# Designs tried in a protein design run: peptides against a protein of PDB entry 6IDX. Part 228

Target 1, 380 residues: chain A of PDB entry 6IDX
Amino acid sequence: KELAKLSADVTFATEFINMDGIIVLTRLVESGTKLLSHYSEMLAFTLTAFLELMDHGIVSWDMVSITFIKQIAGYVSQPMVDVSILQRSLAILESMVLNSQSLYQKIAEEITVGQLISHLQVSNQEIQTYAIALINALFLKAPEDKRQDMANAFAQKHLRSIILNHVIRGNRPIKTEMAHQLYVLQVLTFNLLEERMMTKMDPNDQAQRDIIFELRRIAFDAESDPSNAPGSGTEKRKAMYTKDYKMLGFTNHINPAMDFTQTPPGMLALDNMLYLAKVHQDTYIRIVLENSSREDKHECPFGRSAIELTKMLCEILQVGELPNEGRNDYHPMFFTHDRAFEELFGICIQLLNKTWKEMRATAEDFNKVMQVVREQITRA

## One batch from the design tools (peptide; made by RFdiffusion4, then SolubleMPNN)

Design b2_p22_7_s2 (from b2_p22_7, 12 letters changed)
Fold by OpenDDE base, seed 3:
Structure b2_p22_7_s2 (fold): chain B 380 residues (1-380), chain A 22 residues (1-22)
Amino acid sequence: as target 1 above (380 residues)
Amino acid sequence: SRMQPSIEAQIKRLKEARKKAQ
């Protein structure tokens, strides 16, 4: 206990480390010797002293043995561990993951996200906070292949459900530390959109062009059987599509695929449009047809608006940016739905369309409408 | 004109609707 307290002092820490004191602490953990009187209390103070000593940055985290890692991971994965030991073990694992890619690899072999999710199903907010912190650290340090595995819709849906039910809807106020970890998780979740945000549409990719055609079909041919694959369209058919793409509000009426070649938002805008068209079909059709029937220059260009709105949402949500330690603002909405970004887009595109009408906007007012919409989104 | 509920009120309604569907 006194060692743990003194370990917060840098002068003491330096002297203790120079006396190989930290090695003694690591060996105590490595031994796993449960035969000592007050073992749990001693271990809790040992882990505290270890953390406080390591926080001075005098010793590299890479100094720890694989046996030490396995013992700490064991305290997280085993049932019936004291809360005090569990808390410190989660914090140690977090620090290990953050400070060393080598330790990340070893830890990722010893623990599962499922085990960490179990620690969210407790009444202790500190345990929940450290469990989310470790999930966030693992997510942040994961290579792209493993990040995709962590991005698995089932794992994410389960994690979101547990966070929603046990953390956000808990009968206790969310502390600043938990709010920060929820913010971090939100940012890291939105960073999964970065790939799509930075993916340019290939105007020659038929599968991508078929999505744009599906947007046209849903808007204008909702009763027509999809079996009429557009064969090599006659000039009249090309002219018809050009008119339809104009009514959809694409900037490039001849080849709407060109509107998705700019990154950001690239293909992410098309994903949002397709989601809106399939999941909220009535809303989509209404927005398109209300504007396509206008000849008064007050039509809201859906295609252009959807692209710029997607870009704006990426900017507001800081897609592709690292979490900031000073922030604790999270959106509970993003824990309520698996397609929360696309649902947000669907709300915001309706807001945009409304704002456009209220402003009696023309194409010249586009940027002004977008600015007003940005202010409305950021104040909500 | 029926003021469409604020985005906050829509989000709140979505939260409440999901609370009733559980």
Scores: peptide ipSAE 0.000, ipTM 0.330, DockQ to the pose 0.018
Fold by OpenDDE base, seed 1:
Structure b2_p22_7_s2 (fold): chain B 380 residues (1-380), chain A 22 residues (1-22)
Amino acid sequence: as target 1 above (380 residues)
Amino acid sequence: SRMQPSIEAQIKRLKEARKKAQ
């Protein structure tokens, strides 16, 4: 206990480390010997002293043995009743993952996100915070393929449900530390959009062009059975499609694929448009047809607006950036829906269309409307 | 109370208006 307290002092820490004191602490954990009276209390203080000593940054995290890692992971993965040991073990694992890629690899083999989710089902907000912090650390340090797997896994839906029910809808106010970890989880999940945001459309890819054609079909031919295969597009049909692409508000009416060659937002804008058209079909059709039926200069160009809004949302959400330690702002919608970004887009595109109408905007006012919409989104 | 036309009824009117303008 006294050692744990003194280990917070940098002068003591330096001297104790110079005497190989940290090695003694690691060996106590490695031994796993429950033979001592008050073993749980002694272990909790040992883990505290170890953390406080390591927090000075004097010793590399790579000094720890595989046996030490397995013992700490064991305290997290096993149904141990000692909350004090669990809390410190979660914190140690977090620090290991954050400070060493080698330790990350070893820890990722010993523990699963599913095991960490069990620690979110408790009423102790500190345990919940450290459990999310460790999930975030694992997510941050994971290679791209593994991050995508973590996000797509049933575990992620379950994780969101557990966070929603046990943290957000909990009977306790969310502390700043928990709010920060929820923010970090949100940022790391939205960073998976970076690939699509930086993917240019290939104007020669037929499958990608068929998505643009599907947007046209949903808007204008929604009552026509899809069984009318796009028969050999006569020149008259191509000319008809050019008019429809103009009514959809694409900048390039002849080849709308060119509007998606700019990155950001690249293909992510097309994904959002397709999501809106399929999931919120009535809203999509309404927005398109309300603007396409106007003969006045007050038409809101949906295609252009959707692209620029997607770009704006990526900028506001800092897609591709690392989480900022000073931020704790998270969107509750992130935990209520699997496709939170696309749902946010669907809300914001309606806001944009409303704002355009209220401002009586023309195509020349486009940038002004976008600025007003940005201010509305960032204040909400 | 003038019942606001359903979204479907509004969409139908807009589609019909578009067909008349083309």
Scores: peptide ipSAE 0.000, ipTM 0.318, DockQ to the pose 0.007
Fold by OpenDDE base, seed 2:
Structure b2_p22_7_s2 (fold): chain B 380 residues (1-380), chain A 22 residues (1-22)
Amino acid sequence: as target 1 above (380 residues)
Amino acid sequence: SRMQPSIEAQIKRLKEARKKAQ
C-alpha cells in the first residue's frame, strides 16, 4: 500500500527502478501464488505500484514477460471476484496495447472484445471506462483488416447497445474520463469513413453512374407514366437527364459524376445522398421537389449542398484525425443507429434546406448559408 | 388545429407543381 503510494513520486520511482524493484513486482504477479494471506489486497497494491512506476516512462513496456501478460489478461478474461484487480488489469492492458505493438499482438490473442463487453454490463463506472479504453486501444492499434472486423456489424451493434443501455442511459452522470472514451470510440469509428471520403468517383464507372441515375429516378420517375416509350431519341433522353441533374442541383448538369471527383468528400457524399434517397425517401423527394418547383432564383442546389455538407461534417467530426486527449464531446446518436453519420447528414441537410429558405438565399449566398449551418451544427 | 398536410400530400402537390412547370 505504501509502495503503491510512493510509486507516484518520480524520485522514489527512479530509485526503486534502479534497485530492480519493478522486476520484483512483476515476479509477484507471475507467481500467481494465492497461498499468501491477503493475496487479493497485496495483488491490487502490486498492480497499482506497477502502473504508477510504468507511468513515469522510465521502463519500456516490452520488459514484461509473456507470463505476466497472460496473468493480467487472465484477470480480465476469467471471472474474478476482486473489482480492484480487474480495474487495474484493464488499465495495464490498455497501457500495454498503447505502448507496444508486440504487446498488442499478444493481448489480442488472449482477450476478445466480447469479454470486454461483459465488463461494460456492471455498475462500476471505472471498470466500464477502462473496458472502453481497452477496446479503443485495441481498435487504434489493430491492423486495417482487424479494424474493419471490429467495425463489422454484429459486434459493433452489440457494443453500441451495451454502451447505450449501461453507460449513456445509466442513472449516473457520465464522468469526464468516460466521456473521453466515448468520444475516442466515436472518432475511431468515424475514421472508417476516411476511405470513402478520399475515394474519387470514376466518371466512366457505370455502377457509380447508375447510383446518380438512381437519385434522379427516385426524385423524378416515381410517377413515370409508362407512356414514355423507350423510343424517344437518345439525344432527347440526354437533354432530359441534363435538366433533371440541374433540378437536383448538381454543379455539372451534363456529367454529375464530375462533382464527386473532388476529395474530400468524394464518394462519401454520394453514399449520403443515396442513403437519404433510400431510407428517408419522402424527405429526399420533398427537398428536391421544393427546390425544383421554384421558378425563382431561391432554389437550393441539393447536389452541391449535399457535397459541401458532407465535407463540412467530415471537418466538424475530424474524420481521419486522431482522437484528442482534451476532448470529451460525443454524439449519443452514434450509439442509437448503425448509420449514424448518414442519419446526421439527413438531419443536417434538412437544417440546411430550412436555413436556405429562411435566409431567402440565392446561389450567391451559398457560402453564407453554409457558414450559418456550420454554426448551428457546432452549437447543437 | 390545422392538420398539417401529410408528407405524402405535400409531395403530391410538389410533383403536380413540377408537372405544370415542365
Scores: peptide ipSAE 0.000, ipTM 0.318, DockQ to the pose 0.008
Fold by OpenDDE base, seed 5:
Parts: structure tokens; sequence; C-alpha cells
Structure b2_p22_7_s2 (fold): chain B 380 residues (1-380), chain A 22 residues (1-22)
């Protein structure tokens, strides 16, 4: 107990480390010897002293043995009675993952996200915080393939549902540390959009062009009785499509695929449009048709608006940026929806369309509308 | 026809959710 307190002092820590004291603490953990009276209390203080000593940055985390890692991972993966050991073990594993890529690899073999999710179902907010912190550390340090797998596991609603039900909807106020970890998890999850945000459309890819055709079909062919397809030649079809792309509000009415060659937001804007069109079809059709039927220059260009809104949302959400240590702002919507970004886009595009109407905007007012919408989103 | 809450009600819910998290 006194060692754990003294280990917070840099002078004492330096002297104790110079005496190989930290190695003695690691060996106490490695031994796993439950034969000592008050083993749990002793272990809790040992882990506290170890963590406090390591937090001084005097000793590399790479000094720890595989046996030590397995013991600490064992305290997290096994049902333990001692909350104090679990808390410190989660914190140690987080620090290991953050400070060493080699330790990350070893820990990722010993612990699953599923095991960490069990620690979110407890009433102890500190345990919940350290469990999310370790998930975040594993997510941050994971290779891209493993990050996608973790995101898929997160998207499988279980982690989101548990965080929503046991943390966000809990009867306890969310502490700053928990709010920070929820922010970090949000940032890391939105960073998976970076690939799509930086993916240019290939104008020659027929599959990508077929998505634009599908957007047109959903908007304009949903009300057309299939009986009135006039057998008008290929040129009339091209001219019809150019008119439809103008009504959809693309900047390039001849080849809308060109609007998606700019990154950011690249293909991510098309993904959002397609999601809106398929999942919120009535909303999509309404937005498009209400603007396509106007001849008064007050048309809200859906295609252009969707692209610039997607870019704006990426900027607001800081897609591709690392989480900042001082931030604790998270969106509860992120935990309520599997496709939270696309749902946010669907809300914001309706807000944009409303704001455009209220402002009686023209194409010249586009940037002013976007600025007002940005302020509305950021103040929400 | 599930009346989608007004955009203002959605924004208000987002704001209220943020205020309850503060």
Amino acid sequence: as target 1 above (380 residues)
Amino acid sequence: SRMQPSIEAQIKRLKEARKKAQ
C-alpha cells in the first residue's frame, strides 16, 4: 500500500526502478502464487505500484514477459471476484497496447472484444471505462483488416446496445473519462469511412454508374407506369438521362460520375445517396421531386448538396484524424444506429433542404446555405 | 405512415440527449 502511494512520486520511482524494484513486482504477478495471505489485496497494490511506476515512462513496456501478459489477460478473461484487480488489469493492458505494437499482438491473441463487452454489463463505471479504453486501444492499434473486423463486431449491435443500455442510459451521470472513451470510440469508428471518402469514382466502372442509374430510377421511375416506356431510341434515352441528372442536381448533368471523382468525399457521398434512396425512399423521392418540379431558380440541387454535405460531415466528425485527449463530445446517435453516419446524413440532408426553402436560396446562395447548415449541425 | 418527427424535433432530441449527457 505504501509502495503504491510512493510509486506516484517520480523521485521514489526513479530510485525504486534503479533498484530493479519493478522487476520484482512483475515476478510477483508472474508467479500467480495464491498461497499468500491477503493475496488479492497484495496483488491489487502490486498492480497499482506497477502501473504508477510505468506511467513515469522510465521503463519501456516491452520489458514485460509473456507470462506477465498472460497473467494480466487472465485477470480480464476469467470471472474474477476482485474488481480492484480487474480495473488495474484493464488499465495495464490498455497501456501495453498503446505503448507497444509487439504487446498489442500478444494481447490481441489472449483477449477478445467479446470478453471485454462482459465488463461493460457491470454497474461499476470505472470498470466500464477501462473496458472501453482497452477496446479503443485495440481498435487504434489494429491492422486495417482487424479494425474492420472489430467494426463489424461493433456494428453487430452488441457492443453499441450494451454501451447504450448500460452506460448512456444508465442511472449514473457519465464521468469525463467515460465521455472521452465514448468520443474516442466514435472517432475510431468514423475513421473507417476514410477509405470511401478518399476513393474516387471510376467513370468507366459500369457498376458504379449503375448506382447513379438506380438513384435516377428510384426518383423518377417509381411513379411511372411501366406501360408508358416509349420505345424512343438510344439518343432520346441519353437526352432523358441528362435531364434527369439535372433534376437530381448533379453539377455534371452529362456525366454525374465526374462529381464523385473529387476526394474528399469521393464515393462516400454516393454511398450516402444510395443509403437514403433505399432505406428512406419516401424521403429521398420527396426531396428530389420537390426540387425537380421547380422552375423558379429556387431548386435545391440534391446531388451537389449531398456531396458537399458529406464533405462537411467528414470535416465536422474529423474523419481521418486521430482522437484528441482533451475531447469528450460524443453523439448518442452513434450508439443507436448501425449506420449512424448515413442516418446522420439523412437527417442533415433534410435540414439542408428545409433551410434552402426557408432562405429562398438560389444556386448563388449555395455556400451561405451550407454555412447556416454547418452552424445548425455544430450547435445541435 | 409513421410520422417522422420534424427535423426540429430530431435536432431537439439530439440537443436534449447532449444536455442529458452534460
Scores: peptide ipSAE 0.000, ipTM 0.325, DockQ to the pose 0.022; fails the geometry check

Design b2_p22_7_s3 (from b2_p22_7, 18 letters changed)
Fold by OpenDDE base, seed 3:
Structure b2_p22_7_s3 (fold): chain B 380 residues (1-380), chain A 22 residues (1-22)
Amino acid sequence: as target 1 above (380 residues)
Amino acid sequence: SKMDQSIQDFIKWLKKARKKAA
């Protein structure tokens, strides 16, 4: 206990480390000594002293053995562990993951997200906070391929549901520390959009062009009998598609793929449009047809608006930026749905369309409408 | 509409978040 308290002092820490004191603490944990196992309080203070000593940055985290990592991971994976030991074990694992990529790899093999999710179902908000902090550390340090897999995994859907139900909608006020971890998780989740935001459309990629064609089909052919065979004269069809792409509000009516070559928002805008068209088909068709039938020059260009709105949302949400210390601004909405960004887009595109009508805007007013919509979203 | 309210709630949240960050 006294050692744990003194370990917060840098002068004491330096002297204790120079006496190989930290090595002794690690060996005590590694040995699983009956003394530490029988006295949870002594183990908790040992782990506190270890963490406080390591936080001075005098000793590399890479000094820890695999046996030590397994012991700490064991305390997190055990169903019946003392809360004080669990809290410190989560904090040690977080620090290990954050400070060493080699330790991350070892820890990621020993601990599952499922085991950490179990610690979110408890009533102790401190345990919940440290569990989310470790999840955030694992998510931050994961290779890009593994981050995407983690985000797509059922475990992450379950994680968001549990966070929503047990943390956000819990009967307890959210503390600042928890709010920060929820903010971090939100930022890390949005950073998964960065790849798509920075991906340029290839105008020559037929599969990508087929997505644009699908947007046209959903808007204009959904009521047309599929029996009008794709076989009649290629030129009349190309001219028809150019008209349809104009009605969709693309800037390039001949080749709408060119509108997605700008990064940001790149392919992310097309993903949002496709999501709206498939998941909210009635809303999509209504927005497109309402503007496509206008001959009064007050049509809202859906394609251009969707692209610029996607870019604006990425800027507002700071997509691609790392989490900042002291920030705690999380939105519960982003934990309610797996595709929360696309749902936000679907809400905001309707707001944009409404604002365009209310302003009686023309194409010349486009930037002014976008500014008003930005103010509406950001003054939100 | 429920959507307008969701937007307004999001708008209120962003205002509140900005005031806390200031």
Scores: peptide ipSAE 0.020, ipTM 0.418, DockQ to the pose 0.027; fails the geometry check
Fold by OpenDDE base, seed 4:
Structure b2_p22_7_s3 (fold): chain B 380 residues (1-380), chain A 22 residues (1-22)
Amino acid sequence: as target 1 above (380 residues)
Amino acid sequence: SKMDQSIQDFIKWLKKARKKAA
């Protein structure tokens, strides 16, 4: 106890470290001594002292053995562990993950997000906070390929559901620390969009061109009787597609792929459009056809609007930015749906279309409409 | 990279935040 208290002092910590004190503490934990296991309080103080000593940054976290990691991970995985030990163990693991990529790799092998989810299903908000903090650390330190896998995993769907039901919709006020961890999780998840946001469309990529063609197909071929005989010459088809791409509201009616070469929002805009077209097909068709049938210059250009809205949403959500200190603003909606960004896009594109009509906007008013829509989204 | 530095800064902040919560 006294050691744990004194370990917060940098002078004491320096002297204790110089006496190999941290090595002694690590060995005590590694040994799983019956003494420490029988006296949960002593173990809790040992872990506190260790954490406080390491927080001085005098000793590298890389000094920690695999046995120590396994022992700490064991405390997190034990269902009947003392809350004080669990809390400190979560904090130690978080610190290990954050401070060392080598320790991250080892911890990621020993601990699953599923195990951490169990610690979210408790009434103790501190334990919940430390569990989310460790999840956030793992997410932050994960390589990009693993981040996407974590995001797509059933475990993450479950994680969001558990956070929503046990944390956000809990019968207790959310503390600042928890709100911050929820913010961090939100930011880290939206940062998965950065790759697509910064991916330029290749106009020569047939697969990407096929997506644009699919947008046209969904909008216009759903009503076309199969009686359009295959015999209309290739030129008439190209001219027809140019008209369709104009009706879709692309800036480049001849080659809509060129509209997606600008980053941001790059391919992310196309992803949003395709998601809308496939998942909310009726909404998509309604928006496109309502504007495509207008000859009054009050048509809302869907393609252009979708691109600029995607860019705007990325700016509002700060996609590609790391979590900031002191921020604790999170959107509960983010935890309600797996494709929350695309769903937000689907809501906002309808808002944009409505606002365009209400303003009786023309193509010249485009930037003004976007400004009004931005204000509407940011005040919501 | 700028991102690496930002990560390092964030890590430093997280460490500091823990010390305040203890």
Scores: peptide ipSAE 0.011, ipTM 0.361, DockQ to the pose 0.461; fails the geometry check
Fold by OpenDDE base, seed 1:
Structure b2_p22_7_s3 (fold): chain B 380 residues (1-380), chain A 22 residues (1-22)
Amino acid sequence: as target 1 above (380 residues)
Amino acid sequence: SKMDQSIQDFIKWLKKARKKAA
C-alpha cells in the first residue's frame, strides 16, 4: 500500500526504477507466488505500484515478459477474481495495448472481446469502464483488417446490446469516465466508415452503376406492373433514365456516377441512399416522388442533398479523426442499432426535406438550407 | 536463486511498509 502510494511520486519512482524495483515487481507477478495469491490485497497493491511506476514513462512497456502478460490476462479471464485485482489488471492491459504494438499482438492472442463482455454485465461501473477502455484500446490498435472483423462480428452486436442494457440503461448515472469510453467507442466505430467515405465511385464499374439503377427502380418502377417493362429500344431507355435521374435530384443526371467520384463522401453517400431505399422504402419513395412531381422550382434535389448531407454528417461526427481525451459526448442512439449512421442519415434527410419546404427553398438556396440543417443537427 | 531472494526481500519490504502504514 505504501509502495503503491509512493510510486505515484516521480522522485521515488526514479530511485525505485534505478534500483531495479520494477523488475522485482514483474517477477513477483510472474512467479504467481502463493503469497500473492493468498493475499489479494497484497497483489492489488503490487499491481497498483507497477502501474503507477510505469505511468511515469521512465521505463518502456516492452520490458514486460510474456509470462507477465499471461498472468495479468489470467486475472481478467478467470472467474471469482477479486474486484480490486480485476480492475488493476484491466488497467494494466489497457496501458500495455496503448503503449506497445508488440504487447497488443500478445494480448490480442490471450484475451477475447467475449471475455471482456462478462465484465460489462456487472453492477460495478468502474469495472465496466475499464473493460470498455480495454476494448477501445484493442480496437484502436487493431490493424484495419481486424477492425473490420471486430465491427462485423457477432461480438459487436452482442457488445452493443450489453452496453445498451447494462451500462446505458443501467440503474446508475453514467460517470464522466464511462461517458468518455462510450464516446471513444462511438468514434472508433464511425471511423470504420472512413474507407467508404474515401472510396470514389468507378463510373465503369457495372455493379456500382446497378446500385444507382436500383435506386431509380425502387422510386419509379415499384408501382409499375412488371408487364409494362417498356420493350423500348436502348436509346429510349437511356433517355428515360436521364429524366428519372434528374427527378432523383442528381447533379449529373446524365451520368449520376460522377456525383460519387468526389471524396468525401464518395461511396458512403450511395450506401446511405441504398439503405434508405431498401430499409425505409416508403420514406424514400415519398421524398423522391414529392419532389419529382413539383414544377414550381421548389423541388428538393434528393441525390445532391443526400451526398452533401452524408458529407456533413461525416464532418459533424469527425469521421476519420482520433478520439479526443477531453470529450465525453456519446449518443445512446448509436448503441440501439447496428447501422446507426444510416439510420441517422434517414432521420436527417427527412429533416432536410422538411426544412427545404419550410424555407420554400430553390436550388440557389441549397447552401443556406444545408447550413440551417447543420445547426439543427448540432443543437439536437 | 538470486531472483527468489530478490522476491523474498521485496515481500519483506512490502510487509514492513504495510506495518508502517498501519
Scores: peptide ipSAE 0.000, ipTM 0.307, DockQ to the pose 0.027
Fold by OpenDDE base, seed 2:
Structure b2_p22_7_s3 (fold): chain B 380 residues (1-380), chain A 22 residues (1-22)
Amino acid sequence: as target 1 above (380 residues)
Amino acid sequence: SKMDQSIQDFIKWLKKARKKAA
């Protein structure tokens, strides 16, 4: 206990480390000595002293043995562990993941996100905080392929649900530390959009062209009387599509795919449009048709607006930026829905369309409308 | 809808958060 307290002092830590004290602590944990295992309090203080000593940055985390890692991971995976030991073990694992890629690889093999989710279902907020912190560390240090897998996994839906129900909607006030970890998780979740934001459309990819065609189909073919059998001429069809793409408000009416070649927002804008068209079809059709029926030059160019809005939302949400240690601002909405960004887009595009009408805007006013919408999104 | 309120709350929060970060 006194060692754990003194280990927070840098002068003491330096001298203790110079005496190989940290090696002694690691060996005590590695040995699983019956004394430490029988006295949970002694083990908790040993782990505290170890963590405080390592936090001085004097000793590399790579000095830690695989046996030590397995012991610490064992305390996290075992159902019957003292809360104090569990807390310190989670904190040690977080620090190991953050400070060493080699330790990350070893820990990622020993611990599953599912095991960490079980520690979120407890009444102890400190345990919940360290469990989320470790999840965030694993998510941050994961290679891109594994990060996307973590994002797509059933584990994330379950994780969000558990965080929402047991942390955010809990009967206790959220402490600053927990708020920070929720913020970090939110930022890391939005950073998954970066890949799509930086993906250029390939105008030669038929599958990507089919998405644009699907946007046209949803907007215009649902109302087209089946009596307009697609007349035989490939040229008449191309001319018809050009008109439809103009009505959709694409900048390039001939080849709308070209509007998605610029990054940001690249394919993320197309994903948002398709989501709106499929999930909020009535809203999508209304926005498109209200503007397609206007001959007064006050039509809101949906396609262009959707692209620029997607870009603006990415800027507003700081997509691709790392979490800041000084920020604790998280929003519950991002834990309520898997497609929270696309839902936000769907609301903001309606706001944009309304603002365009209220301003009686023309295509020349486009940038002014976007600035007003930005202010409306950022000042509310 | 509950979703609309959540998003309005989010927009309000986002605005508050950005004002604090500025």
Scores: peptide ipSAE 0.018, ipTM 0.423, DockQ to the pose 0.028; fails the geometry check

